# Designs tried in a protein design run: peptides against a protein of PDB entry 6D0Y. Part 31

Target 1, 225 residues: chain A of PDB entry 6D0Y
Amino acid sequence: ETEDHLESLICKVGEKSACSLESNLEGLAGVLEADLPNYKSKILRLLCTVARLLPEKLTIYTTLVGLLNARNYNFGGEFVEAMIRQLKESLKANNYNEAVYLVRFLSDLVNCHVIAAPSMVAMFENFVSVTQEEDVPQVRRDWYVYAFLSSLPWVGKELYEKKDAEMDRIFANTESYLKRRQKTHVPMLQVWTADKPHPQEEYLDCLWAQIQKLKKDRWQERHIL

## One batch from the design tools (peptide; made by RFdiffusion4, then SolubleMPNN)

Design b1_p12_1_s4 (from b1_p12_1 with E5K S8N S9D)
Fold by OpenDDE base, seed 2:
Structure b1_p12_1_s4 (fold): chain B 225 residues (1-225), chain A 12 residues (1-12)
Amino acid sequence: as target 1 above (225 residues)
Amino acid sequence: SELEKIVNDILS
């Protein structure tokens, strides 16, 4: 494939096709692998770009990266490094919306066998540890908790299967923080279906409740109508 | 830094 054609292939993956998504992703992974010797940097940039700018295709691109990582482990590592760098840049630029999305993306990469579960646990331990630091504003502490909790729909199952004790500790610390933090009146819309209607409450408390429910349901997310 | 620690852990 030519360099210009690679962009089209990567951007359009997951669109309507006569073949299954899985088949298309496998095919694209093969194409990209073959082109890495000549276009590694371009492919890396393209994947990072679409990963950041096309959030509606999160699972498509995490899967693609997973497939590519299986074919070329070094490239997978470089991709993760690039995404981590982007996360750092987002945090430095106070682009918290992008940052939290990147955390979710990285979280789903655990499911795709690109990032090891222990590494993700370590990252979340670091996130929640911010809540124990003095002289850190609550808004900062809240964001790290939010980033952690809001990523669990993508990785909670895998992390508890692999590191249940460590995750329980993180949850305990999170719960402790949520109980002692100052609460604001910020309603949060339920993302997941629940057995009963959920009243509007502080957004982190609401998210915590939703995650607790998801955990109780063994991380089986119900269909959103 | 905290961020550096996060990066190191995720890449370990």
Scores: peptide ipSAE 0.034, ipTM 0.726, DockQ to the pose 0.017
Fold by OpenDDE base, seed 5:
Structure b1_p12_1_s4 (fold): chain B 225 residues (1-225), chain A 12 residues (1-12)
Amino acid sequence: as target 1 above (225 residues)
Amino acid sequence: SELEKIVNDILS
């Protein structure tokens, strides 16, 4: 395969096809595996790029990476390392929108058997530990809590199945922080409509309530969060 | 694991 052809295949995966998505992903994984000896760096860069720039295909590309990881474990590791580096760079650059998406992407990689559950728990422990930092802006503490909570729809089930005690501790710490933090004006953060049955809440409190409900429902989503 | 080490140092 040529580099241009690989780019086309990677970018177009999941689009209209006569075959199932699963078959297409398996086929593409095979093609990419075969081309790794010649195009490893290019494939790595392409996958990182589409992972970042095509959020609508998050589950497609996490699945693809999962399939590739099963075929080539070392490549899977290198991909994760690249994504972690990108996350760190995004944080350094104060690009919090990209950073939170990357955390969600990494979270779904746990479901694809690319990242181990204990590693993701450790990441979230680190995030929530920021709430204990002194002499830092609350916006920083809030963002890490947001990054944690907003990623749980993708990985909460898996983490509680394997690391329930640790997750409970993280939840307790999160709840404690949310109770003691200062709350901002809700109208500045969200558009309120009078048709909603419940009063508008501060965005983190609202997200916390949603996640608590999701947890109560054993991580079975009933509504789009 | 190497991945775990990276994760543990993500905020360093």
Scores: peptide ipSAE 0.035, ipTM 0.747, DockQ to the pose 0.018
Fold by OpenDDE base, seed 4:
Structure b1_p12_1_s4 (fold): chain B 225 residues (1-225), chain A 12 residues (1-12)
Amino acid sequence: as target 1 above (225 residues)
Amino acid sequence: SELEKIVNDILS
């Protein structure tokens, strides 16, 4: 494949096709693997770009990376490194919207067997540990909690299956922080459309309640009322 | 730094 063709294939995957999405992803993974010797840097850059800029295709690209990782483990590692670098850059630039999406993307990579569950747990431990730091803005502490909680719909089930004790500790620390933080009146944060309407509350409190319900329902969103 | 810890944990 030519460089331009690779870009087209990567950007258009998941769009209307006569074949199943799974078949298309497997095919694309094969094409990309074959072209890594010649276009590794380009492919890496392209995947990082679409991962960042096309949130509507999150699961498509995490799956693609997962398939590619299974074929070429080294590339999977390099991709994760690149995404982590991007996360660092986003955080340094106070681009919290991009950063939180990247955390969600990384979270779903756990489901795709690209990132190990213990590593993601460690990441979330680091996030929630920020709440224990002194002399830092609450907005920073709040963001890390938000990044953690808002990523759990993608990875909570997997993490609790493998690291339930550690996750419970993170939850306890999160709950403790939420009880003592300064609250503001903000629009209700609805994570799932299936949630029953309830009175407007602070967005982190609302998210916490939704995640607690999700956890109680064994991470099955269809059971959220 | 916190960022370094994040990187190290994910890549470890």
Scores: peptide ipSAE 0.035, ipTM 0.735, DockQ to the pose 0.017; fails the geometry check
Fold by OpenDDE base, seed 3:
Structure b1_p12_1_s4 (fold): chain B 225 residues (1-225), chain A 12 residues (1-12)
Amino acid sequence: as target 1 above (225 residues)
Amino acid sequence: SELEKIVNDILS
């Protein structure tokens, strides 16, 4: 495969095809694996780019990376390192919209057996621990809670299956923080549409309620957006 | 730093 052809294949995967998505992803993983000796750096950069720029294809690319990781563990590790570096850069640049998406992407990589559940739990423990910091803006504390909660649709089930006690502790700390924080009314896009109308709530309280319901429903969700 | 902790947690 040529470099430009690889770019086309990676960018267009998941689009309308006569074959199943799973078959296309498996085929692409095989092609990419075979080309790693010659185009490793290019493939790595391409995957990082599409992962960031095409959020609508999150599960497609996490699955692809999972398949590649199963074939080449070293490449999977390098990809994760690259994404973590990008998360770090986004946070440094105060690009919190990109940062939260990257956290969601990394969260779904747990389902694809690219990132270990204990590592993700540890990351979320560190996120929620920010709520305990003194003399910091509430907006900073709120963001880390938001990043944690908004990522659970992608990884909550797996984390509770593997680390339920630790997750319960994180939830308890989160709940405690939400009860004591200053309330504001900031509109946000809800992840789930409720069948029953509910009174207008503060955005983090609303998200918390949605996550609590998801947890109660054993992390079953029809659509993850 | 918090950022380093994030990196270490994921890569551990």
Scores: peptide ipSAE 0.036, ipTM 0.741, DockQ to the pose 0.017

Design b1_p12_2_s1 (from b1_p12_2 with E4Q E5K S9D)
Fold by OpenDDE base, seed 4:
Structure b1_p12_2_s1 (fold): chain B 225 residues (1-225), chain A 12 residues (1-12)
Amino acid sequence: as target 1 above (225 residues)
Amino acid sequence: SELQKIVEDILS
């Protein structure tokens, strides 16, 4: 494949096709693998770009990376490194929206066997540990908690299956922080069921409640987060 | 830093 064709293939994957998405992804992974010797840097850059700019295709590209990682472990590692670098850059630039999305992307890479569950748990431990640091703005503390909680719909099931004790510790620390932090009143993030009405509460408190419900439901999502 | 820890943990 030519460089331009690779870009087209990567950008258009998941769009309407006569073939299944799974078959298209497998095919694309094969094409990309074959072209890594000649276009590794370009492919890496393209994948990082679409991962960041096309959030609607998050699971498509995490799956693609997973397939590539299975074919070429080194490339998978390089991709993760690139995404981590991008996360760092986003945080340095105070681009919290991009940063949180990148955390979600990385979280879903756990499901795709690109990132090990223990590594993701360690990352979340580091996130929540920020809440225990002195002289840290609450906005920063809140973001790390938000990044953790908002990523759990993508990876919570896997992490609890493999690292339940560590996850419980993170949850305990999160709960402790949420109880003691300064709160602002914001609208609810979801429509609660008629059977269990919930009062309007603070943003992170609402998210916490949603995640607790999700956890209770064994990470089977029954509502929009 | 927290960022350094994140990198180390993810890549370890």
Scores: peptide ipSAE 0.037, ipTM 0.727, DockQ to the pose 0.017
Fold by OpenDDE base, seed 1:
Structure b1_p12_2_s1 (fold): chain B 225 residues (1-225), chain A 12 residues (1-12)
Amino acid sequence: as target 1 above (225 residues)
Amino acid sequence: SELQKIVEDILS
């Protein structure tokens, strides 16, 4: 395959085809594996790019990486390293939207057997541990909690199945932080409508409540978070 | 840094 053709294949995967998505992904994984000796760097860059710029195809590309990782473990590792570097760069650039998406992407890679559950648990432990740092602004602490909680719809089930005790500890620490953090709710700006069945909550408190319910429902989503 | 620890944990 030529570089141009590889780019086209990677960008267009998941679009309408005569074959099933599963078949196309398996086929593409095989093509990419075969071309790694010649185009490793290019393929790596392409996969990182589409992973970042096409969030609507998150599960498609995590699955593709999972298939490729099964064929070439070394390449899978390099891809994860590249994504972690990108996460660091996004945080340094204060690009929080990209950063949170990357955390979700990494979370789904656990389901695709690219990242081990214990490693993701450790990552979330580190995220929540930021809440204990005294020299970190609350806005930054809040972001790490948000990144953790908002990623659980993708990986919470897997992590609790394998590391329930560790996850409970993370949840306890999160709950403790949410209780003690400063809340900026302005009562004068409260818009009360008769149709709201629940009281207005601060965004992290609201997310926490949703995640608690998701956990109670054994991580089966009925609502889009 | 916290970020360095995250990287180390993921790559371990």
Scores: peptide ipSAE 0.038, ipTM 0.726, DockQ to the pose 0.017
Fold by OpenDDE base, seed 2:
Structure b1_p12_2_s1 (fold): chain B 225 residues (1-225), chain A 12 residues (1-12)
Amino acid sequence: as target 1 above (225 residues)
Amino acid sequence: SELQKIVEDILS
């Protein structure tokens, strides 16, 4: 493929086709691999861009990167580095929505054999360790916990299968933090009472409960969180 | 920094 066609191919993957998604992804991976010698930087940039700007195709692009990584692990590594750099940039820019999405994306890359489970565990250990640091605003601590918990639907199963002891430690630390942190109640939520089917609950506590349920269900998601 | 440690771990 020519350089001019790469963007179209990458952006349109996963759309309606006569072929299966798997077939299309394999085909595209082959095309991209063949073009890496000439267009590595372009392909890298394109993949990073669509990964960030098309969150609805998260699993499509993580899968694609996984396929590419299998074909060219050096490229896979460069892609991860680029995404990590983007995560850093997002955090520095206080773009926490993008940052949390990137954490989720990286999390799903574990399933695609692009990022090793131990590395992701280490990342989450570092996230949760922020809760133990002094002089860190609670909002910052809360965000790291949120980033961790909200990413588990994408990677919790894999991490517990390979690093259950470490994950249990992270969970224990998370639970401890959630119990001792100052909870905020939004006035809008105050209209809800414990007598209702869905009582008022702080957002992290709610997420924690959802993740605990997911964990109990052995990470088999039965509903969209 | 904490972020630097995260990056190092994820890339290791």
Scores: peptide ipSAE 0.038, ipTM 0.726, DockQ to the pose 0.017
Fold by OpenDDE base, seed 3:
Structure b1_p12_2_s1 (fold): chain B 225 residues (1-225), chain A 12 residues (1-12)
Amino acid sequence: as target 1 above (225 residues)
Amino acid sequence: SELQKIVEDILS
């Protein structure tokens, strides 16, 4: 495969095809593995780029990375390191929209056996621990809680299966923070499927309620959050 | 830093 052709294959995976998505991903993983000796750096950069620029293909690229990681553990590690570096850079640049997406991407990598569940739990413990810092603005504390809660649709099931006690502790700390924080109304597009109307809630309270329901439903998502 | 801890947690 030529370098230009690899770019096309990576960018277009998951689009309309006569073959199944699973078959296409397995085939692409094989092609990429074979070309790693010659194009490792290019492939790494391409995967990082499409992962960031095409959020609608999140599960496609996490799955692809999972397949590659199974074939080449070192490459999988290098990819995770690159994504973590990007998360760090996004936070430093105050690009919080990109940062929260990257947390979701990393979360789904747990399902793909690229990141260990205990490591993700540790990350979320660190996120929620920010709420205990008095010298940090509430807006920053709120963001870490948001990043945690909004990532649970992608990884909550796996984390509770592996680290239920630790997750319960994180939830307890989150709930405690939400009860004591200053509440302000933030307009958000929320989707509620309740048969009866409910009063308008604060943004994080709404998200918390949605996550609590998701947890109650054994992490089987029936509605878009 | 908080950021360094995040990196270390994932890479551990």
Scores: peptide ipSAE 0.037, ipTM 0.725, DockQ to the pose 0.017

Design b1_p12_2_s2 (from b1_p12_2, 4 letters changed)
Fold by OpenDDE base, seed 3:
Structure b1_p12_2_s2 (fold): chain B 225 residues (1-225), chain A 12 residues (1-12)
Amino acid sequence: as target 1 above (225 residues)
Amino acid sequence: SELEKITQEILS
C-alpha cells in the first residue's frame, strides 16, 4: 500500500458505497493496522488532518480510531495525544471554532472506547471551573461553558450512565453560572416548531434549555441542535 | 485480494 493510496482511502471512506459503512471501516482498519509498523507517523498525521478538515465525517473517523485502538496497538493513545495538542494549539491561536469541534471529537471518542468516561468528566470539570476564575473576560467563561454544553449531544448519555453524580455537580455549577452571568443578545438562526412557540433567548440560555430537554429525553435526540 | 476489494468499494 502506497502513502497516496492510503490517503485516498481515508479521505473517501463513508461515502456512497454498496457495502455497509461498518464493513468498510473494519476493512480499512485492517489495512491501516497492517501498515502501522512502517507508516504509523504518517497515518496518525493523516487521520488527525482529515478529522479536522472533514467535520461532517466526525463519527466515521472516531469509529475508525476506535477500531484501530481495539487491535492491541497503542494507536488510540497517540492519536488522542495528537488531538489534544491540536486543541491546545487552536486555543492558543484563538481558533475557537476548531477548538470546540475538537472537544466534540474527543467527546465522541468516549463512545468508541478510546477515551475513558472519567477522563472526559475531568476535562469538563476543568472547563466549567473556568467560570470561577477571577479577573477574566466573560467571553472566556462563556466559551468553555459552550464547549461543554455543545459536546453533550455526543457524550452526555455515556457520561451520565457512568458518572451521574459528577455530571450533576457540573450541571449545577453550569446552571449557577448561567443565572448570574450578564446576558447579551446575539443574532441566531434557529429552527423552531410551530407547536412549541417560545420567546427568543440568549444563545447560551437557549443551548442550556436544549440540553436540559435532551437530558430529560434520556439523551435521545429528536431535533437538530 | 482484501485490499483490492476495500479499495474498489471505498473509491468507487
Scores: peptide ipSAE 0.027, ipTM 0.725, DockQ to the pose 0.751
Fold by OpenDDE base, seed 1:
Structure b1_p12_2_s2 (fold): chain B 225 residues (1-225), chain A 12 residues (1-12)
Amino acid sequence: as target 1 above (225 residues)
Amino acid sequence: SELEKITQEILS
């Protein structure tokens, strides 16, 4: 069956092949485009599923969606809507690992010209605005800051190239929150080396420092965060 | 078909 075959192709793209990944993605995009009139809903569901369940193939599937969006101007929007719905469902189900991954996936879709930079900036503004909510647990505030910061390796360069002023405002708000939030420190868990002291740092402060360094390096990564 | 061609390229 055509649907089963498409599922297999989508699931296995990027694995060992006689052709280059780029060629396979272009070919698959063409096949999927041709089948959209008959199987749009199925294709959307399949792509959402593999995007969620195969995080090791993040860039493969963002690229594929980007190619499809270039061929079919309305597909990208529908896919993004589906992913946002999934993000909302993940948050409601307290599946924060899936949720943060979905934010990273959406972030990389900016690089694939599926999501406009201003839209991603708006999403991050909404995330950081949670830090201003009253009478909510700090864990909620911390998570949205974490989701924002941990996604910047995938999209920070693009956003600062197009929306530097807005991003600076988000950074300022983030920094302000990190300074005033309650921090937990356990001295007995500090890691020490013989040649260099390694003081234990709170995880968000550590991530913030890493992102600040990444920004200073013009978003060129040397180490995996 | 194009689908068969792509299948061969991707899965082989």
Scores: peptide ipSAE 0.033, ipTM 0.749, DockQ to the pose 0.579
Fold by OpenDDE base, seed 2:
Structure b1_p12_2_s2 (fold): chain B 225 residues (1-225), chain A 12 residues (1-12)
Amino acid sequence: as target 1 above (225 residues)
Amino acid sequence: SELEKITQEILS
């Protein structure tokens, strides 16, 4: 069955092959494009599923979606809508690990020309704006900041190239929040040496420092965060 | 077919 074959191909693309990844992705995109008129919903569902279940293949599937979107079938938009729905569901289910991954996935779709940079900036503006809400718990504020910062390795370069002023504003707001938020003191994680006692840095502060360094390095990542 | 070709290329 063609549908079964498609599932297998989608799941296995990017694995060891006699051909290049680029060649295989182009080929698979062509096959999927041909089947979209008849199996669009199925293909969308399959891609959404593998995107969620195979996080190690994030860039493979974002690229694949990008290729399909470039073939002018409005596939990218529908895929994004599905992923946004899934993001909302994940948040409602308190599945924050999946939620943050989905934000990263959406972020990389900007690089694949599926999501416009201004749209992603708007999303991050919305995320960081949560820090300004008065009647929400800090854990919620922290998560949205985390989701924003942890996604920047995938999209920071593109966003700063196109929306530097807006990104600077978001960064300023983020920095302001990080300075005023309550930080949990964890004595057990303090490193004590004879000459230099050092407390373990709070996770968001640590991430912020890493992102600042990445930004300073013009988003050229020299090690995986 | 194209599907067969791609199948072999991806799964080989």
Scores: peptide ipSAE 0.027, ipTM 0.743, DockQ to the pose 0.584
Fold by OpenDDE base, seed 4:
Structure b1_p12_2_s2 (fold): chain B 225 residues (1-225), chain A 12 residues (1-12)
Amino acid sequence: as target 1 above (225 residues)
Amino acid sequence: SELEKITQEILS
């Protein structure tokens, strides 16, 4: 069955193959495009599912969605809407691990020209604005800052190229919040230079330092985040 | 078909 084959192809793309990943993705995009008139809903569901369940293939599926979107079927918009719905559901269920991954996924969709840079900036503005909410738990404020910062390795370069002033404002607000929040000591998340070891820091402070370094390095990753 | 080709390439 064509539908079964599509599911298998979507799940297996990016695995060991005789052809390049790029070639397989282009081919798969072509096949999916041809079948969208008949299987759009199924394809959308499949892609949403694998996007959530196979985080190791994040860039594979963002690229695939990007390729489909480039074929002018408005598939990207519907996919994003589905992912946003899932993000909202994850947040309602207090599934913050899934939620942050979804934010990263959406972030990488900016690189794939599925989501416009201004839209992602607006999302991050909304996230960081939570730090200004009154009478809310700090864990809520912390999570949205974490979601923002932890997504920047995927999209920071693009956002600063397109919306540097807005991003600087978000960074300023983030820094201000981090200075005034309550802190707890946690292990470091990054391997620093061996000859210049960095002391242990709270996880958001550590992440902030890593992102600042990444920004300084013009968003070229040199360290494991 | 294209589907068959891609199937072979991806699932090989």
Scores: peptide ipSAE 0.035, ipTM 0.749, DockQ to the pose 0.620

Design b1_p12_2_s3 (from b1_p12_2 with E5K E8Q S9D)
Fold by OpenDDE base, seed 2:
Structure b1_p12_2_s3 (fold): chain B 225 residues (1-225), chain A 12 residues (1-12)
Amino acid sequence: as target 1 above (225 residues)
Amino acid sequence: SELEKIVQDILS
């Protein structure tokens, strides 16, 4: 494929087709692999861009990267590095929504065999370790916990299968932090009472409860969080 | 920094 066609192919993957998504992804991976010698930087940039800007296609692009990584592990590594750089940029720019999405994307890359489970565990250990730092604002500590917890739907199963002891430690530290942190109550939530089916609950506590349920269900998601 | 450690762990 020519360089001009690469963008179209990458952006449109996963759209309605006579072929299966799996077939299309394999085909695209083959095309991209063949073009890497000539368009490596372009392909890398395109994949990073669509990964960031098309969150609705998260699993499509993580899968695609996984396929490419299987074909060219060096490219996979470079892609991860690029995404990490983007995560750093997002954090520096205080773009926390993008940052958390990138963490989720990286999390799903574990399932696609692009990132090793131990590496992701280490990342989450570092996230949760922020809660133990005294000079870090709670809002920052909360974000790292949020980033960790909100990513578990994408990677919790894999991490517990391979690093259950380490994950339990992270969970224990998270739980401890959630119990001792200062909780904020939004006025809008104050209209809810414990007598209602859905009582008022702080957002991290709510997320924690959801993740605990997911964990209890052996990471088999039965509803969209 | 904490972020640097995160990056290093992911890339290791």
Scores: peptide ipSAE 0.038, ipTM 0.738, DockQ to the pose 0.017
Fold by OpenDDE base, seed 1:
Structure b1_p12_2_s3 (fold): chain B 225 residues (1-225), chain A 12 residues (1-12)
Amino acid sequence: as target 1 above (225 residues)
Amino acid sequence: SELEKIVQDILS
């Protein structure tokens, strides 16, 4: 395959085809594997780019990487490393939307057997540990908690199945932080409607409640978070 | 840094 053709194949995967998505992904994984000796760097860059810029295809590309990782373990590791570097760059650039998406992407890679569950648990432990640092602004601490909680819909089930004790510790630390953090609430701006069944909560408190509900429901989603 | 630890954990 030529570089131009590879780019087209990677970018268009998941679009309407005569074959099933599963078949297309398996086929593409085979093509990419065969071309790694000649186009490894290009393929790596392309996959990182589409993973970052096409969030609507998150599960498509995590699955593709999972298939490719099964064929070439070394490449899978390099891809993860590249994504982590991108996460670091996003944080340095204050691109928090991209950063949180990358965390979600990495989270789903656990389901695709690219990242081990213990490694993801360790990552989240590090995230929540930021809340214990005194010299870090609350806005930054809040972001790490948000990144952790907002990623659990993608990986919470897997992590609790394999590392329930460790996850409980992370949850306890998160709950403790949420109780003691400063909350900005402007009562004068509160809009109360008779049809609102839930009290107005701060966004992290609201997310926490949703995740607790999800956990109680054994990580089966009924609502889009 | 926290991120360095994250990288080390994932790549371990």
Scores: peptide ipSAE 0.038, ipTM 0.743, DockQ to the pose 0.018
Fold by OpenDDE base, seed 4:
Structure b1_p12_2_s3 (fold): chain B 225 residues (1-225), chain A 12 residues (1-12)
Amino acid sequence: as target 1 above (225 residues)
Amino acid sequence: SELEKIVQDILS
């Protein structure tokens, strides 16, 4: 495939096709694998770009990376490194929305066997540990907690299956922080059912409640977070 | 930094 054609294939994967998405992804993975010797850098850049710019295709591209990683052992690592670099850049630029999305993307890569569950747990441990640091702005503390909690719909099940004790510790630390942090009144997320009304509460508190329920429901999502 | 720790943990 030519460089331009690769871009087209990567950008358009998941769109309407006569074949299944799974078939298309497998096919694309094969094409990309064959072209890695000549276009690895370009492919990496393209995948990083679409990962960042097309959040609606998160699971498509995580799956694609997973397939590529299965074919080329080193590719996943290089991709993760690139995504981490982008995460760093996003944080440096105070682009917290992009940063949190990147964390979610990385989280879903655990399901695709690109990132090991223990590594993701370690990342979340590091995130939540920020809440224990002195002389750190609360906005920074809140973001790391938010990044952790908001990523759990994608990876919580896997992490608890493999690292339940460590996850419980992270949850305990998170709960402790949420109880002692300064709170602001914000609209509640629309997750509660009519049979279980809940008063409007602070954003992170609401998210915490949602995640606690998700955990209680064995990470089977019945609502949109 | 926290970011450095994250990188090391993910890539280790």
Scores: peptide ipSAE 0.036, ipTM 0.735, DockQ to the pose 0.017
Fold by OpenDDE base, seed 5:
Structure b1_p12_2_s3 (fold): chain B 225 residues (1-225), chain A 12 residues (1-12)
Amino acid sequence: as target 1 above (225 residues)
Amino acid sequence: SELEKIVQDILS
């Protein structure tokens, strides 16, 4: 297949089809596997691009990468490495929105058997450990906590099933940090409605409460976070 | 850096 054709297939996966999504993903994985010898670099770049630019298809592309990883284990590793590099570049460029999304994407890759649960736990341990660093701006510490907490809807269940003790330690450290950090006002642009069960709250405290509820509900999401 | 360690942990 031509490079243009591959791009079309990758970009359009998950769209209206006579076949199931699962069938389409398996089919595409097979096509991509067959073309890896000739178009590995292109396929890698395309997958990284759509992963970043099409957040509405997050689970589609994590699943696709998971299927490819099952067929070609080395490719999965290279993809993860590329995504981590992109995360680093996003942080360097102060693109924190992209950075946090990439962490969520990586988190869902755990569910797709691309990243091992212990490795993701280690990542989150590293994130939360930033809160203990001296001479680091609070905004930086807050971001790592935010990146951790905001990713748990995608991977919290899996991590607690396999690494509950370690996760409890991370939670304890997070809670401790949230209690001692300097609290700021929520963004002015954020809209709050009076019919919500709690008043406007600092964004990390609010997120923490949401995650605590999610954990209490055994990671079964009942409401849009 | 933190990210370097993360990469090492994930790819190990």
Scores: peptide ipSAE 0.037, ipTM 0.738, DockQ to the pose 0.018

